Peptides against a protein of PDB entry 5OOQ. Designs and how they scored, part 4

Target 1, 227 residues: chain A of PDB entry 5OOQ
Amino acid sequence: YREDVRQVVTHPANALSFLQPGRLVEISVNGKDNYGWGAVVDFAKRINKRNPSAVYTDHESYIVNVVVNTMYIDSPVNLLKPFNPTLPEGIRPAEEGEKSICAVIPITLDSIKSIGNLRLYMPKDIRASGQKETVGKSLREVNRRFPDGIPVLDPVKNMKIEDEDFLKLMKKIDVLNTKLSSNPLTNSMRLEELYGKYSRKHDLHEDMKQLKRKISESQAVIQLDDL

## One batch from the design tools (peptide; made by RFdiffusion4, then SolubleMPNN)

Design b1_p8_5_s1 (from b1_p8_5, 5 letters changed)
Fold by OpenDDE base, seed 3:
Structure b1_p8_5_s1 (fold): chain B 227 residues (1-227), chain A 8 residues (1-8)
Amino acid sequence: as target 1 above (227 residues)
Amino acid sequence: MYEVNTEP
């Protein structure tokens, strides 16, 4: 269910209006490289100059430039190309005990785990000397103030996602969270397994169709647990 | 510095 929510939230129709300069977003590249919370610089529609007829999925059709403060210090950041989300080999977050630096990286919408309800005040020229480090200091301060995590935008109240199927999904998640708060262990693993199977990139329509199916399956499981 | 922003 978390992945289904993420697919809807990060769809261009919903996400782009909230990707203003300074917007905090949680970043995971290729499902492996977790950079933590970064700050949006800008975004643009993905254009392939070599193949203008290239069609991208909705979640890969935009490039978002973000400042991160968790880049491994020995990463080949000089090889980063603006508006190229295919990151060079060796570009990765710092591991525990490693030193990190600030960097601007181009990511797709698919690399956004969550969208925060906070915006940083961004410098006018992020490429100027010392500006990335200023943003990095602001990111550290935010993380210090929110040790339990940065608050996420509410998809319904804040993002105004009013799709009926999405609202049904959110209600089911709330019911499950309430049940999990009463019985934590059994329902979390099944939910993760169900979500892992559907992590494939789908159009919003396909995502909604799958969501309806998962909802039906979850209701069946809840009915089985109530027996 | 940062602010809470919930608007598009």
Scores: peptide ipSAE 0.607, ipTM 0.961, DockQ to the pose 0.860
Fold by OpenDDE base, seed 1:
Structure b1_p8_5_s1 (fold): chain B 227 residues (1-227), chain A 8 residues (1-8)
Amino acid sequence: as target 1 above (227 residues)
Amino acid sequence: MYEVNTEP
């Protein structure tokens, strides 16, 4: 269901009005390269000068330029072409232990995982020396302030998506989330009550906590696949 | 540095 929500949210009819300069968006290029939260610079309709008759899908019909602070330092960023979402080979986010830099990358709407409810104050000229790094500092500060994640725009309350099928989808997700939150707690309390009667040992409590986490993670993964 | 913006 998450992908279904994402498809609706990132559709041009819904997304473009919220892609103002400084809008925070969570970026995943080709479903593989996770850049995390970046800031929108601008967007434009995708034009193929070589093939003017090219018809793009709705989610590929616009190019969004975003500042990311997670670009691998040795990525060939000089090969990036403005308004070309086909990224050169070697353009990737930094992995754990690698150094990152700030970069402006062109992405499609399909590469937006989430749209945040926050906007950064953007420099007038992002291409000027040091401006990308300024945005990068702002991104780091936001991430520090929101350790549980940047709040996402509410598709219904904020984005005013009122499609009946979409509302039904959202309601279904809410019910599932409620069940997920209630069942682990109820089961954990019952398990804690059941095992607390038997567990005089600190080790058993940790094992139970780990097992509960694994069960919760497994259930979350299963539900993530269903969503 | 940033603001909450929920408007188009």
Scores: peptide ipSAE 0.609, ipTM 0.961, DockQ to the pose 0.873
Fold by OpenDDE base, seed 5:
Structure b1_p8_5_s1 (fold): chain B 227 residues (1-227), chain A 8 residues (1-8)
Amino acid sequence: as target 1 above (227 residues)
Amino acid sequence: MYEVNTEP
């Protein structure tokens, strides 16, 4: 259920407007590398220069640059490629007892566990000497101030996700959380179905947007040929 | 250092 909510929350249609500089996001890369809470630097649409026709899933179609303060100190951070979310081997969070450093890593939306309701004041140039460390200090301070965890944006109240299928999903989750007697398997299947419907609906909207764009481009070409 | 921001 949490994953279904995460998928909706991290969908570009919902997430991108909240990925302002300094926005805190909880980061997990490849489902195993937990960097904890980081701060958004910026984001961009994923472009494959080598394969411009590459089609990415919605959750992989954007790259978010985030500052983390949990990078393993011996990670080959110099091998990080801007706008490449495929992290080099050895790029990982520090384990218990290991030293960590601050780094900017490119991630996909799929690597966002949660979006916080906090924004850091970000340096203008994060790549300048010492600026990542400044953000790292801010992250430590935030974590200190919120020992119970950084507050997460409310998908409905804050993010204004009003999609009917999502609202139904949320209601079902609430019912499942309150009713111990409900069959977890049945409830999970229903949530997956609702998410599937939501995803398909959004895919259709994006397809329509793309189609409209293609039509507009085609019309523009026709107009250019008529000139 | 930080602010609460719940707006896009």
Scores: peptide ipSAE 0.533, ipTM 0.952, DockQ to the pose 0.749
Fold by OpenDDE base, seed 4:
Structure b1_p8_5_s1 (fold): chain B 227 residues (1-227), chain A 8 residues (1-8)
Amino acid sequence: as target 1 above (227 residues)
Amino acid sequence: MYEVNTEP
């Protein structure tokens, strides 16, 4: 059912109006390469100059340029061709323990896993030196602020998808989610997750308090030296 | 910097 929802959400008729510059999108290329959340630069209709008669599926008919901050550092990013969603060999996200860089990659709508309800303020010229890194910093900040994941646009409430079959699908999913949430095991797992989040917040608060104390102590020492 | 944006 999640894939069915994704297909509807990422359809050009629904997705394109929400692919404004800075829109956060979750990216999975070929179902294997998860780049995480990236920021939309722009999009364009896919044109094959070599084969103008090429017919693409709806989900492949547009190319979205996105900034990602999870590109493997040794990826051949120089081989990336604008508006070519066929990524060169070696273009991949960094694995755990690997270093990442910021890159602009062209993707199809089919490579969008989800569309976030957040937009970054984008530089005017993303191709200028240092601009991708600025977006990368913003992405890191967003991820820090949303440790549970970036909020996703509601297909019905936000995207106004009113297709009857889609609405039926959403209702089915809602029923299933309700059943799952009523399971004591699910509730226990959720409680543990919530507790973990609370604990992290508390730890951060304590760290801030300790830092403030250290600053205050340092200031007190300076004042003593001035006396 | 970011904003919540739910509009087309």
Scores: peptide ipSAE 0.566, ipTM 0.955, DockQ to the pose 0.682

Design b1_p8_5_s2 (from b1_p8_5, 3 letters changed)
Fold by OpenDDE base, seed 2:
Structure b1_p8_5_s2 (fold): chain B 227 residues (1-227), chain A 8 residues (1-8)
Amino acid sequence: as target 1 above (227 residues)
Amino acid sequence: MYEVDTSP
């Protein structure tokens, strides 16, 4: 169910309006390379200059440039091509114990795991010397403030996704989460099977509940910082 | 510096 929700959320019709500069997004490239939360720089429609007739899937039809602070230091970042989501070999996040650097990477919508409810204040020229590192510091601060994860946008309340099937999906996830919370023991075995099959749904629902909590927490933190 | 932004 998480993947189903992700597919809907990251669809251009839903996602693009929330990919403003500074928007935090959780990044997973090719389902393997987890960069964590990064900040959107910009996005553009994917254009293949060599093959203008190339047809991309909806989720691959846009390129999002994001700042990440988890790039492996020895990654060949100099080989990164702007607006080319096909990353060079060796471009990867730092593993535990490895040093990381800030980098701007082009990704597709399909590489977005989650869209956060937070936006960073972005420098005007992210490619200028030291600007990526500034964003990197901001990302570290956000992660420090949200140790349980950055609050995710509510697909219904925030993103206004009103598709009936999607709403049904969300309701099902909600019901499952409620059942899980109300009957912890009986739900443990069914939670394994349901967490297998519904781990996607429950993960989505728990992610939604966690998102709601995180949204609330984020709002509270912002209010505290404004005081 | 960051802000909560839930708006499109």
Scores: peptide ipSAE 0.580, ipTM 0.958, DockQ to the pose 0.808
Fold by OpenDDE base, seed 1:
Structure b1_p8_5_s2 (fold): chain B 227 residues (1-227), chain A 8 residues (1-8)
Amino acid sequence: as target 1 above (227 residues)
Amino acid sequence: MYEVDTSP
């Protein structure tokens, strides 16, 4: 269901109006390269000069330039072509223990995982010396202030997506999330009550807690995969 | 540095 929501949210009809300069977006390129939250610079309709008759999918029909602060330091950023979403080999986010730099990368709408409810104040000329780093500092500060994650735009309340099927989908997700949050607690309390009667003797409480956590995590993962 | 903006 998450992918279904993402497809609707990132559709040009819904997303483009929220891709103002400075808009925070969560970026995943080709389903593997997670850059985290970046800031929108601008966007344009994708034009293939070599093949003007090329037809792109809706999610690939626009190029969004975004500032990221997670680019691997040794990435060949000089090979990046503005408005070309086909990234050169070696362009990737920094892994754990690697140093990162700020870069502007062109992405498609399909590379947007989520759209945040925050906008950065963007420099007028992002290509000027030091400006990308300024945005990078702002991104770090935002991440510091939102350790639980940057708030995502509400597709219904904020983005005004009123499609009936989408609303049904969102309602279903909400119900499932509520059940996932409530059931582990209720089951944990009942299990604690049941095992509390038996566990007077051994560290069964901690084992039970770990088991419950594993069960809850596994169920959550399964449910998240179904969403 | 940043603002909440939920507008299109």
Scores: peptide ipSAE 0.595, ipTM 0.959, DockQ to the pose 0.882
Fold by OpenDDE base, seed 3:
Formats: structure tokens, sequence, C-alpha cells
Structure b1_p8_5_s2 (fold): chain B 227 residues (1-227), chain A 8 residues (1-8)
């Protein structure tokens, strides 16, 4: 269900109006490289000059330039090309214990995990010396102020997504969250049953595994606090 | 500096 929500939220028809300069977005490239929260610089429609007839999926049809402060220091950032979302080999976030730097990276809408309700004040020229680092400092300050995570835009209240199927999806998620909060173990099986009925689509199964992991982790933390 | 912005 989370992936289904993400697909709707990050669709161009919904996301683009909220990708103003300075908008905070959570970034995961290729489902592997988690850069955390970054700040939007700008976006443009993806154009292939070499193949004008190239057809992209909706989520790959736009390129979003974002400032991240989690780029691995030894990444070949000089090889980054503006408006080319195919990142060079070696471009990755810093791991634990590694040093990071600020960088502007081009991503697709598919690489947006969530859209925050916060906007940074962006410099006029982000490419000027020291400007990326200024944004990086602002990102660190935000992360410090929101240790439990940056608040996400409400898809219904804020983004005004009024699609009936989406609203039904959100209601189901709310019911599941309420049930999980009341009965975590029984709800994992019912979630599996509910998702099993819906899981004829392959993508829901991975989301369920991730949700189960998060529930298990949350339960482990609660058990540690009770200890 | 940052602000809460929920507007399109």
Amino acid sequence: as target 1 above (227 residues)
Amino acid sequence: MYEVDTSP
C-alpha cells in the first residue's frame, strides 16, 4: 500500500506543483541508494535529444535537480551531468563512518520516496561556490530540529488528491494503522490476508515485507523500553 | 532558514 501511495503522490499530475525550489524531498535512487532528505533546485521535462521519439513512463518523464548533503566524499561528482538522471558509477551516499559532501544530483520522480511540508530558502545561483554547502547546512539544521523525521505532505488535505480509488486506499491504510496500533500480531496476518487478496500484483508483496520489518523493529524497540 | 509550505 505504501508503494501504491508513493506512485500516486509522485505522479507528475500531483507532484510537480509541489516541487518548488527549496521543497524538501526524501530521495532513494534505484531503490538502493538512500540520500535522505534533499532540497529541490528545479525540474524539467525529460528530453532525449538523440532520440526525440523516446517514450518515458510518467515517473521517468521529468528530471528533478536536488541538493543532497549525504554524497560520499570520494564520489566522482565531476562526472555528473545536469538533467541526466543516469548517474555515473561510484555516485553514492556516504555510509556510516564515511565523510559526506554536498552535491546537486538529477533524479527522476520515481526516486522520490516522500515530499515534505517544508521548504528551504534557496540561493539564486546554486552552482556558485559555497552555495551548495549553505543549503547543506540548512538541511543539517532541519534534520536536527526534526529528529523523528520531517513531516510529509498530506496527500488529501495538502495535495488535494481526490481520486476515489486513492481515497479508498488511504482509508484502508488508516484502518490498518489503527488495527496495527491496537493488535500488532493479529494485524500482520490480516494485513497478509488483505494484501494476499490484493497481492495478485507483485509490487504489494515487497511493501508488505518492508512494513512487517518496520513493525517488528518497532516492537523490538518497545520491548527494549519495557526492559 | 525554512518554512512550512503546504501550497502548490
Scores: peptide ipSAE 0.594, ipTM 0.958, DockQ to the pose 0.851
Fold by OpenDDE base, seed 4:
Structure b1_p8_5_s2 (fold): chain B 227 residues (1-227), chain A 8 residues (1-8)
Amino acid sequence: as target 1 above (227 residues)
Amino acid sequence: MYEVDTSP
């Protein structure tokens, strides 16, 4: 269910309007390389100059450039090609204990795990010396302020996704969440199957709950900054 | 600096 939600949320029809400069997005490349939260620089329709007739799936039809602060320091970032989502070998996030650097990486919509409700103030020229590091500092600050994760956009309330099947999916997720919250002790065995289904839904709902929590926390932080 | 932005 989480993946189903992700597919809908990251569809160009829904996602692109929320990929403004500075938008925080959670990045997972090829389902294995988790860069964490990055900041959107820009996006463009994917164009293959060598093969103009190339047809991409909806989720692969756009390239999003994002600043990440979790790039492994020894990654060959100089080999990164703008608007080429096929990352060179060795481009990976830093593992625990490894040093990281800031980098701009091109990703597809399919590499977006979540879209946050936060936007960073972005430098005008991210490619200028030191600018990506400035964004990196902002990302660190955000992560510090949101230890439980960055608030995710509500697909219905914020993104206004009104697809009937999607709404049904969301309702099912809510029902499952309610059942899990109401009967903590007795359904331990069904919790694994439900957590298998619900790990996808709870990942969505925890993503939504983390999102709501993060939204609430973000709102609280904004209110505190306005004081 | 960052802001909450839920708008398209």
Scores: peptide ipSAE 0.591, ipTM 0.959, DockQ to the pose 0.813

Design b1_p8_5_s3 (from b1_p8_5, 3 letters changed)
Fold by OpenDDE base, seed 3:
Structure b1_p8_5_s3 (fold): chain B 227 residues (1-227), chain A 8 residues (1-8)
Amino acid sequence: as target 1 above (227 residues)
Amino acid sequence: DYVVDTSP
């Protein structure tokens, strides 16, 4: 059930509006590499230039760039490709006793374990020398201030996920935490219906993003003509 | 001064 909640929370229709620059997210890549809490730089729709007809799952359809401060110091970070979520071999978090560095890594929505109810102030140019390290210091400070853990966004109260089936799922989780059973198979079918609703919302979000991009491009052209 | 904006 926790995974079901995570699937709903990290769906593009719900997650993207909360992935503003500086948003804290807890990162687990491929269910194996735990980077802990990182800070969102930006996100973009995943585009395969080699195969434009490629269809990705909803959770793999976006790339989120995040700053982490837990990258193993000897990781081949120079091999990282912007907007490529397939990480090179050797890219991993530091283990206990190992030194870590700050890095910007591209991840999918599926690699988000949780979304924090905190945002950092982000430098305008995160790729500039020393900027990612500044964010890294901020992450350490946040962890120091929240020794019991960084507060997570409430899916209902904060994210305003008001879907009836999701609310029922949350209630079931609460009941299960208090010892009552509901059939998991019926929940999976309902989850597909939920995803269908979210897909429509996602399409609208993409349309809005494309429209905003077109507006920004037109404004940029106007500014170029005024120069 | 890290401005932690806790606003949604």
Scores: peptide ipSAE 0.058, ipTM 0.784, DockQ to the pose 0.300
Fold by OpenDDE base, seed 5:
Structure b1_p8_5_s3 (fold): chain B 227 residues (1-227), chain A 8 residues (1-8)
Amino acid sequence: as target 1 above (227 residues)
Amino acid sequence: DYVVDTSP
């Protein structure tokens, strides 16, 4: 059930509006490499330059750049390619007793374990010298202030996910947490239906984003003519 | 959205 919730929360139709600069996200790459909480820099639609016709799953269709402060110090961070979520070999979080550094890594939505209900003030230019470290210090301070964990966005109250099947799922989880037995088997079929609905919402979101860009570009041209 | 100003 937790994975089912994660799939819905991290779907582009729901997640993208909450991936503002400085948004805290909990990061797990390939289900193995846990970087802990990082801060969002930006995101972009995934474009394959080698194969423009490549079709990605919804959860792989966007790249999110995040600052982490848990990168192993000897990781080949120089091999990181902007907007390439396929991380080079050796890119990993520091283990216990190892030194860590701050790094910006490109991840997919599928690598987001949780979205936090906190945002950091981000430097204007994260690529400038020392800026990553500043964010790293901020992340440490947040972890210090929240020893019991960073608050996670509520999918219903904060993210306003109003899908009926999702609400039913959340209710079932609540019931299970209260030790009331609900049969888990009926949830798999509903998940596929949910994915179908979210795919349609995603298409609408992309259309709206494109429209907003066109409007912004048109306004910029008008302002130039008025000068 | 709680913006934590962690600016020193």
Scores: peptide ipSAE 0.065, ipTM 0.809, DockQ to the pose 0.118
Fold by OpenDDE base, seed 4:
Structure b1_p8_5_s3 (fold): chain B 227 residues (1-227), chain A 8 residues (1-8)
Amino acid sequence: as target 1 above (227 residues)
Amino acid sequence: DYVVDTSP
C-alpha cells in the first residue's frame, strides 16, 4: 500500500507542482541507494538527444536535480552530468562510518520516496564554490530540528489529490494502520486503474504544451519572414 | 509552505 501511494504521489501530474527549488525530498535510487533527505534544485522534462523518439514512463519522463549531503566521499562526482539520471559506476551514498560530501545528483521521479512539507532557501547559483555545502549544512540543521523525521506532505490535505479511489486507498491504509485487517491484493488492482487515469491526463497536458510550443515557433518564423 | 530560513 505504501508503494501504491508513492506511485500516485510521485506521478508528474501530482508531484511537479511541489518540486520548487528548496523542496525537501527523500531519495532512494534503484531501490537500494538511500541518500536520505535532499533539496530540489530544479527539474526538466527528460529529453534523449540521441533518440528524440524515445518514450519514457511517466515516472522516468522528468529529471530532478537534488542536493544531497550523504554522497560517499570517494564517489566519482566529477563524472555526474546534469539532467542525466544514469549515474556513473561508483556513485553511491556513504555507509555507516564512511565520510560523506555534498553533491548535486540527477534523479527520476521514481527515485523519490517522499516529498517533504518543508522548503529550504536555495542559493541563486548552486554550482558556485561552497554553495552546495551551505545547503548541506541546512539539511543537517533540518534533521536536527526534526529528530522523529521530516514532515511529509499529506497527499489529500496538502497535495489536494481528490481521486475517489485514492481516497478509499488512504482510508484503508488508515484502518490497516489501526487494525491490520484489510487484504492488500484488492488495492493493487485499483492502483493500476488509477495510474492509467493519471497517465492519460498527463499525456493530454503534454500534448497541449507541445502544440503551444509549435504554434509559438511557427509565429516566430512568420515574424522573421515579414522582417 | 514553511520556508525554513536556516541562514546562520
Scores: peptide ipSAE 0.061, ipTM 0.802, DockQ to the pose 0.113
Fold by OpenDDE base, seed 1:
Formats: structure tokens, C-alpha cells, sequence
Structure b1_p8_5_s3 (fold): chain B 227 residues (1-227), chain A 8 residues (1-8)
């Protein structure tokens, strides 16, 4: 269901009006390269000069330029082309323990995981010396201010997506989330009540708690995968 | 839309 929501949210008809300069977006390129939250520079309709008859899917029909602060320092950023979302080999986010730099990367709408309910003030010329780094500092500051995560645009309340099928999907997700949040607690309480009567041993109680946690986590993961 | 000025 999460992917279904993402498909609707990142569709050009919905997303483009929220991709103003400075808009925060969460970026995952090709489903593997997670750059985290970046800031939108601009976007343009994708044009293939070599193949003008090329037909792109809706989610690949626009190029969004974004500033990220998680680019691996030794990535060949000089090979980046501002309007080519096909990234050169070696362009990747820094892994744990690696140094990162700021870069502007071109992505498709399909590479947007979420759209944030925040915008940064963007420099007029992002390609000027030091400007990307300024945005990078701003991104770090935002992450510091929102330790629990950057707020995401509400598709209905903020983005005004009023499609009936989408609304039904959202309601279903809400019901499932409520059940997921309630089930661990209710099942934990019932199991604690049931096992509290039998568990005289501290070790059994801890093992049960751990098992319950694992079951709850596994169920949550399964349900999250179904979303 | 919240615009955050993170300028130092």
C-alpha cells in the first residue's frame, strides 16, 4: 500500500505543484541508493534530443534537480549532466564511515520516496561556489530540528488529492495502522495477563517479552510489506 | 507550507 500511495503522490498531476525550489524530498535512486532528504532546485519535462519520439512513463517524464548532502566524496560528480537522470557509474550515497559532499543530482519523480512539508530558502545560483554547501548545512540543521523525522505532506489535507479510490486506500491504511498499533499492546497485555499467572521465573517473562516483541516486529514488517 | 530559514 505504501508503494500505491507513493505512485499517486509522485504522479506529475499531484507532485509538480509541490516541487518548488527548496522543497524537501526524500530520495531513493533505482530503489537502492538512498540519499535521504534533499532540496529541490528545479524541474523540467524530460526531453530526449536523440530520440524525440521517446515515450516516458508519467513518473519518468520529468527531471527534478535536487541538492543532496550525502554524496560519496569520491563519486565522479563531474560526470553528472544536469538533465540526465541516468547517473554515471560510481554516483552513490556515502556509506557509514565514508565522507560525504553536497551535489546536485538529476532524478525522476520515481526516485522520490516522500515529499516533505518544508521548504528551504534556496540560493539564486546553486552552482556558484559554496552554494551547495550552504544548502547542505541547512539540510543538516533541518534534520537536527526534526529528530523524529521531517514531516511529510499529507496527501489529502495538504496535497488535496481527492480521488475516491485513493481516499479508500488511505482509509484502509489507517485502519491497518490502528490495528497494528493496538494489537501489540492488546496482545502483549493479554499475553502478560495469561503468562503472568504462570511465569514465576523472571527469565521466562523476559523471554516472553522478547518473543512478543519479535512476533510484533515480524507482523509489523509483514504488514508494512503489504502496504 | 513552512519555509525554514536555516541561515546561521
Amino acid sequence: as target 1 above (227 residues)
Amino acid sequence: DYVVDTSP
Scores: peptide ipSAE 0.067, ipTM 0.795, DockQ to the pose 0.124

Design b1_p8_5_s4 (from b1_p8_5, 5 letters changed)
Fold by OpenDDE base, seed 4:
Structure b1_p8_5_s4 (fold): chain B 227 residues (1-227), chain A 8 residues (1-8)
Amino acid sequence: as target 1 above (227 residues)
Amino acid sequence: MYEINTEP
């Protein structure tokens, strides 16, 4: 059912109006390469100049350029071609323990896992030196602020998808979720997850407090030296 | 900087 929802949400008729610059989207290329949340730069209709008669599926008919901050550092990003969603070999997200860099990658709508309800304020020229890194910092900040995940656009309430079959699907999912949530085991697992998230948030807050204290202490020392 | 945006 999740895939069925994704297919509807990422259809051009629904998705394109929400792919404004800075829109956060969750990216999975070829169902394997998870880049996490990236920021939309722009999109364009896919045009094959070499084969103008090429017919693409609806989900492959547009190319979305997105900034990701999870690109493996040794990926051949110089081989990326604008508006070519066929990524060169070696273009992949960093694995755990690997260093990552910011990159702009062209993806199809089919590579969008979710559309977030957040937009970043984007630089005017993302291709300028350092601008991708600025977006990367913003992405890190967003991820820090939303440890539970970036909120996803509601397909019905926000995206106004009113297709009858889709609404039936959503209702069915809601019923299933309700049944799952009523299970004591599910509730226990969710409570543990929520507690873990709360704990992490608290830890971050404490770390920030400690950092502020250290900064204040260092400033006090500087002031003492000026006396 | 970011904003909540639920509009097309």
Scores: peptide ipSAE 0.589, ipTM 0.959, DockQ to the pose 0.686
Fold by OpenDDE base, seed 3:
Structure b1_p8_5_s4 (fold): chain B 227 residues (1-227), chain A 8 residues (1-8)
Amino acid sequence: as target 1 above (227 residues)
Amino acid sequence: MYEINTEP
């Protein structure tokens, strides 16, 4: 059930509006590489220039750039490619006793464990010398101030996920934390229905964004012709 | 420096 909640929370229709610069997110890559809490730099829709017809799942359809302060010092960070979430071999978090450095890594929404209720003040140019380290210091300060963990956004109260099936899922989790009563197959079918609703909402949002962009471009062209 | 932000 925790994974079901994570799938809904990290769906583009819910997550993207909360992935502002400086948003803290808990990061796990490939289910094994735990980077801990990082800070969002930006995000973009995933585009495959080599295969424009490539279809990604909703959770893999966006690339989120995040600053982490837990990168192993000897990781081949120079091999990191912008907007490529397939990390090179050797890119990993530092283990206990190892030294870490700050790095910007591209991840998918599927690599987000949780979204925090905190935002860092981000430098304007994160690629400038020393800026990643500044964010790294801020991350350390936050971790120091929240020894019991960074507070997570409430999916209902904060993220305003008001879907009836999701609310039922949350109630079931609350009940299951007290009693086990749900059929896994029914939950899977309902989750698919929820994803279908979110996907449609996201498609509409993207269409609106594209339309607004076209309108703005057309207005810019008109203004250039009037100049 | 950080802030609590619960808004989209």
Scores: peptide ipSAE 0.587, ipTM 0.959, DockQ to the pose 0.707
Fold by OpenDDE base, seed 1:
Structure b1_p8_5_s4 (fold): chain B 227 residues (1-227), chain A 8 residues (1-8)
Amino acid sequence: as target 1 above (227 residues)
Amino acid sequence: MYEINTEP
């Protein structure tokens, strides 16, 4: 269901009005290259100069330029072409233990995982020396202030998506989340009642804790599959 | 540095 929500949220009819300069967006290129939260520079309708008759899907019909602070330092960033979302080979986020740099990358709407409710104050000329790094510092500060994650725009309350089928989808997700959040507690209480009757031993307490973790993990996996 | 913005 997360993908279904994402498809609606990132549709041009809904997303473009919220892609103002400085808007924070969570970026995943081709579903595998996770750059984390970046800041929107600008966007434009995708135009193929070589094939003017090219028809793009709605989610690929616009190019969004975003500043990221997670680009691998040895990525060939000089090969990046403005308004070309087909990234050169070697353009990737830094992995754990690797150094990162700030870069402006062109992405499609399909590469947006979520749209944040925050906007950075952007430099007037992001291409000027040091400006990307300034935005990178701002991104780090935001991440520091929101350790539990950057708040996402509410599709209904903020984005005013009022489609009936979408509202039904959101309601279903809410019900599932409530069930998943309540089940660990009820299962924990029931397990505690069950094990409390049988053992005061440290080993059983640890087993119970491990079992609770496994149940929680299993539920989280189910949630990922359902959402 | 940043602002909360929930408007188009």
Scores: peptide ipSAE 0.589, ipTM 0.959, DockQ to the pose 0.887
Fold by OpenDDE base, seed 2:
Parts: C-alpha cells; sequence; structure tokens
Structure b1_p8_5_s4 (fold): chain B 227 residues (1-227), chain A 8 residues (1-8)
C-alpha cells in the first residue's frame, strides 16, 4: 500500500507542482541507494537527444536535480552528467562510518520516496563554489530539528488528491495500521483506475503546455513579420 | 533556513 500511495504521489500530475526549488524530498535510487532527504534544485522534462522518439514512463519522464549531503566522498561525482538520471557506477550514498559530501544528482520521480512539507531557501546558483555545502548545512539543521523524521506532505490535505478511490485507499491504510483488512485485490484495481486518471490529467497538462508554446511561437512569428 | 510550505 505504501508503494501504491507513492506511485500516486510521485506521478507528474501530482508531484511536479510541489517540486519547487528547496523542496525536501526523500530519495532512494534503484531501490537500494538511500540518500535520505535532499533538496530540489529544479526539474525538467526528460529529453533524449539521441533518441527523440524515446517514450518514458510517467515516473521516468522528468528529471529532478536534487542536492544531497550523503554522497559517498569517493564517488565519481565528476562523471555525473546533467539531466542524465542514469548514474555512473560508484555513485552511492555514504555508508555508516564513511565520509559524505554534498552533490547535485539527477533523479527521476520514481526515485522519490516521499515529498516533505518543508522547503529550504536555496542559493540562486547552486553550482557556485560552496553553495552545495550551504544547502548541506541546511539539510543537517533540518534533520537535527526533526529527529523523528521530516514531515511528509499530506496527499489529501496538502496535495489535494481528492480522488474517491485514493481517499478510500488512504482510509484503508489507516485502518490497516490498526487492523489487517483482507481486500488487496480491490485496492489494486482501484490503484490502476487512479493511475489512469492521473495519467490522463498529465497528458492534458502536457497538451496544454504544448498548445501554449505553439501559440507563443505563432505570436512571435507574427511580431517578426510586423517588424 | 527553511519554511513549512504545503502549497504548490
Amino acid sequence: as target 1 above (227 residues)
Amino acid sequence: MYEINTEP
């Protein structure tokens, strides 16, 4: 059920509006590399210049750049490619007893475990010398202030995910936390339906963006002809 | 420095 909720929450239709600069997100890459809480720098739609026809899943269709303060110090961070979420070998979080550094890593939405209700004040230029470390200090301070964990955005109250089936899912999870209720199959069907709805919303959103871009381009052309 | 931000 947690994964089901995560799938809905991290869907572009829901997540992107909350991935403002400084937004705290909990990061897990490849299901094993837990970087903990990082801060969003920015995000962009994933574009494969080598294969423009590449179709990504919804959760892989965007790249989120995040500052983490848990990067293993000997990780080959110099091999990180901007906007390439396929991380080089050796890029990993520091283990217990290892030294860590701050790094900006590109991740997909699928690598977000949770979205926090906190937002850091971000430097204007995170690539400038010392700026990542500043964010790293802020992350440490936040973790110090929230020893029980960073508060997560409420999917319903904060993210305004008001789909009835999702609400039912959330309620079931709440109930299951107290009682093991027996209907996993019904929940899976509802999740699929929810995902379908969110996918459609995303498609519409992208279509609208494309349309707005086309309109803007057309207007620009008209203005050029008037010059 | 951080803030609570629950809005899009």
Scores: peptide ipSAE 0.591, ipTM 0.960, DockQ to the pose 0.708

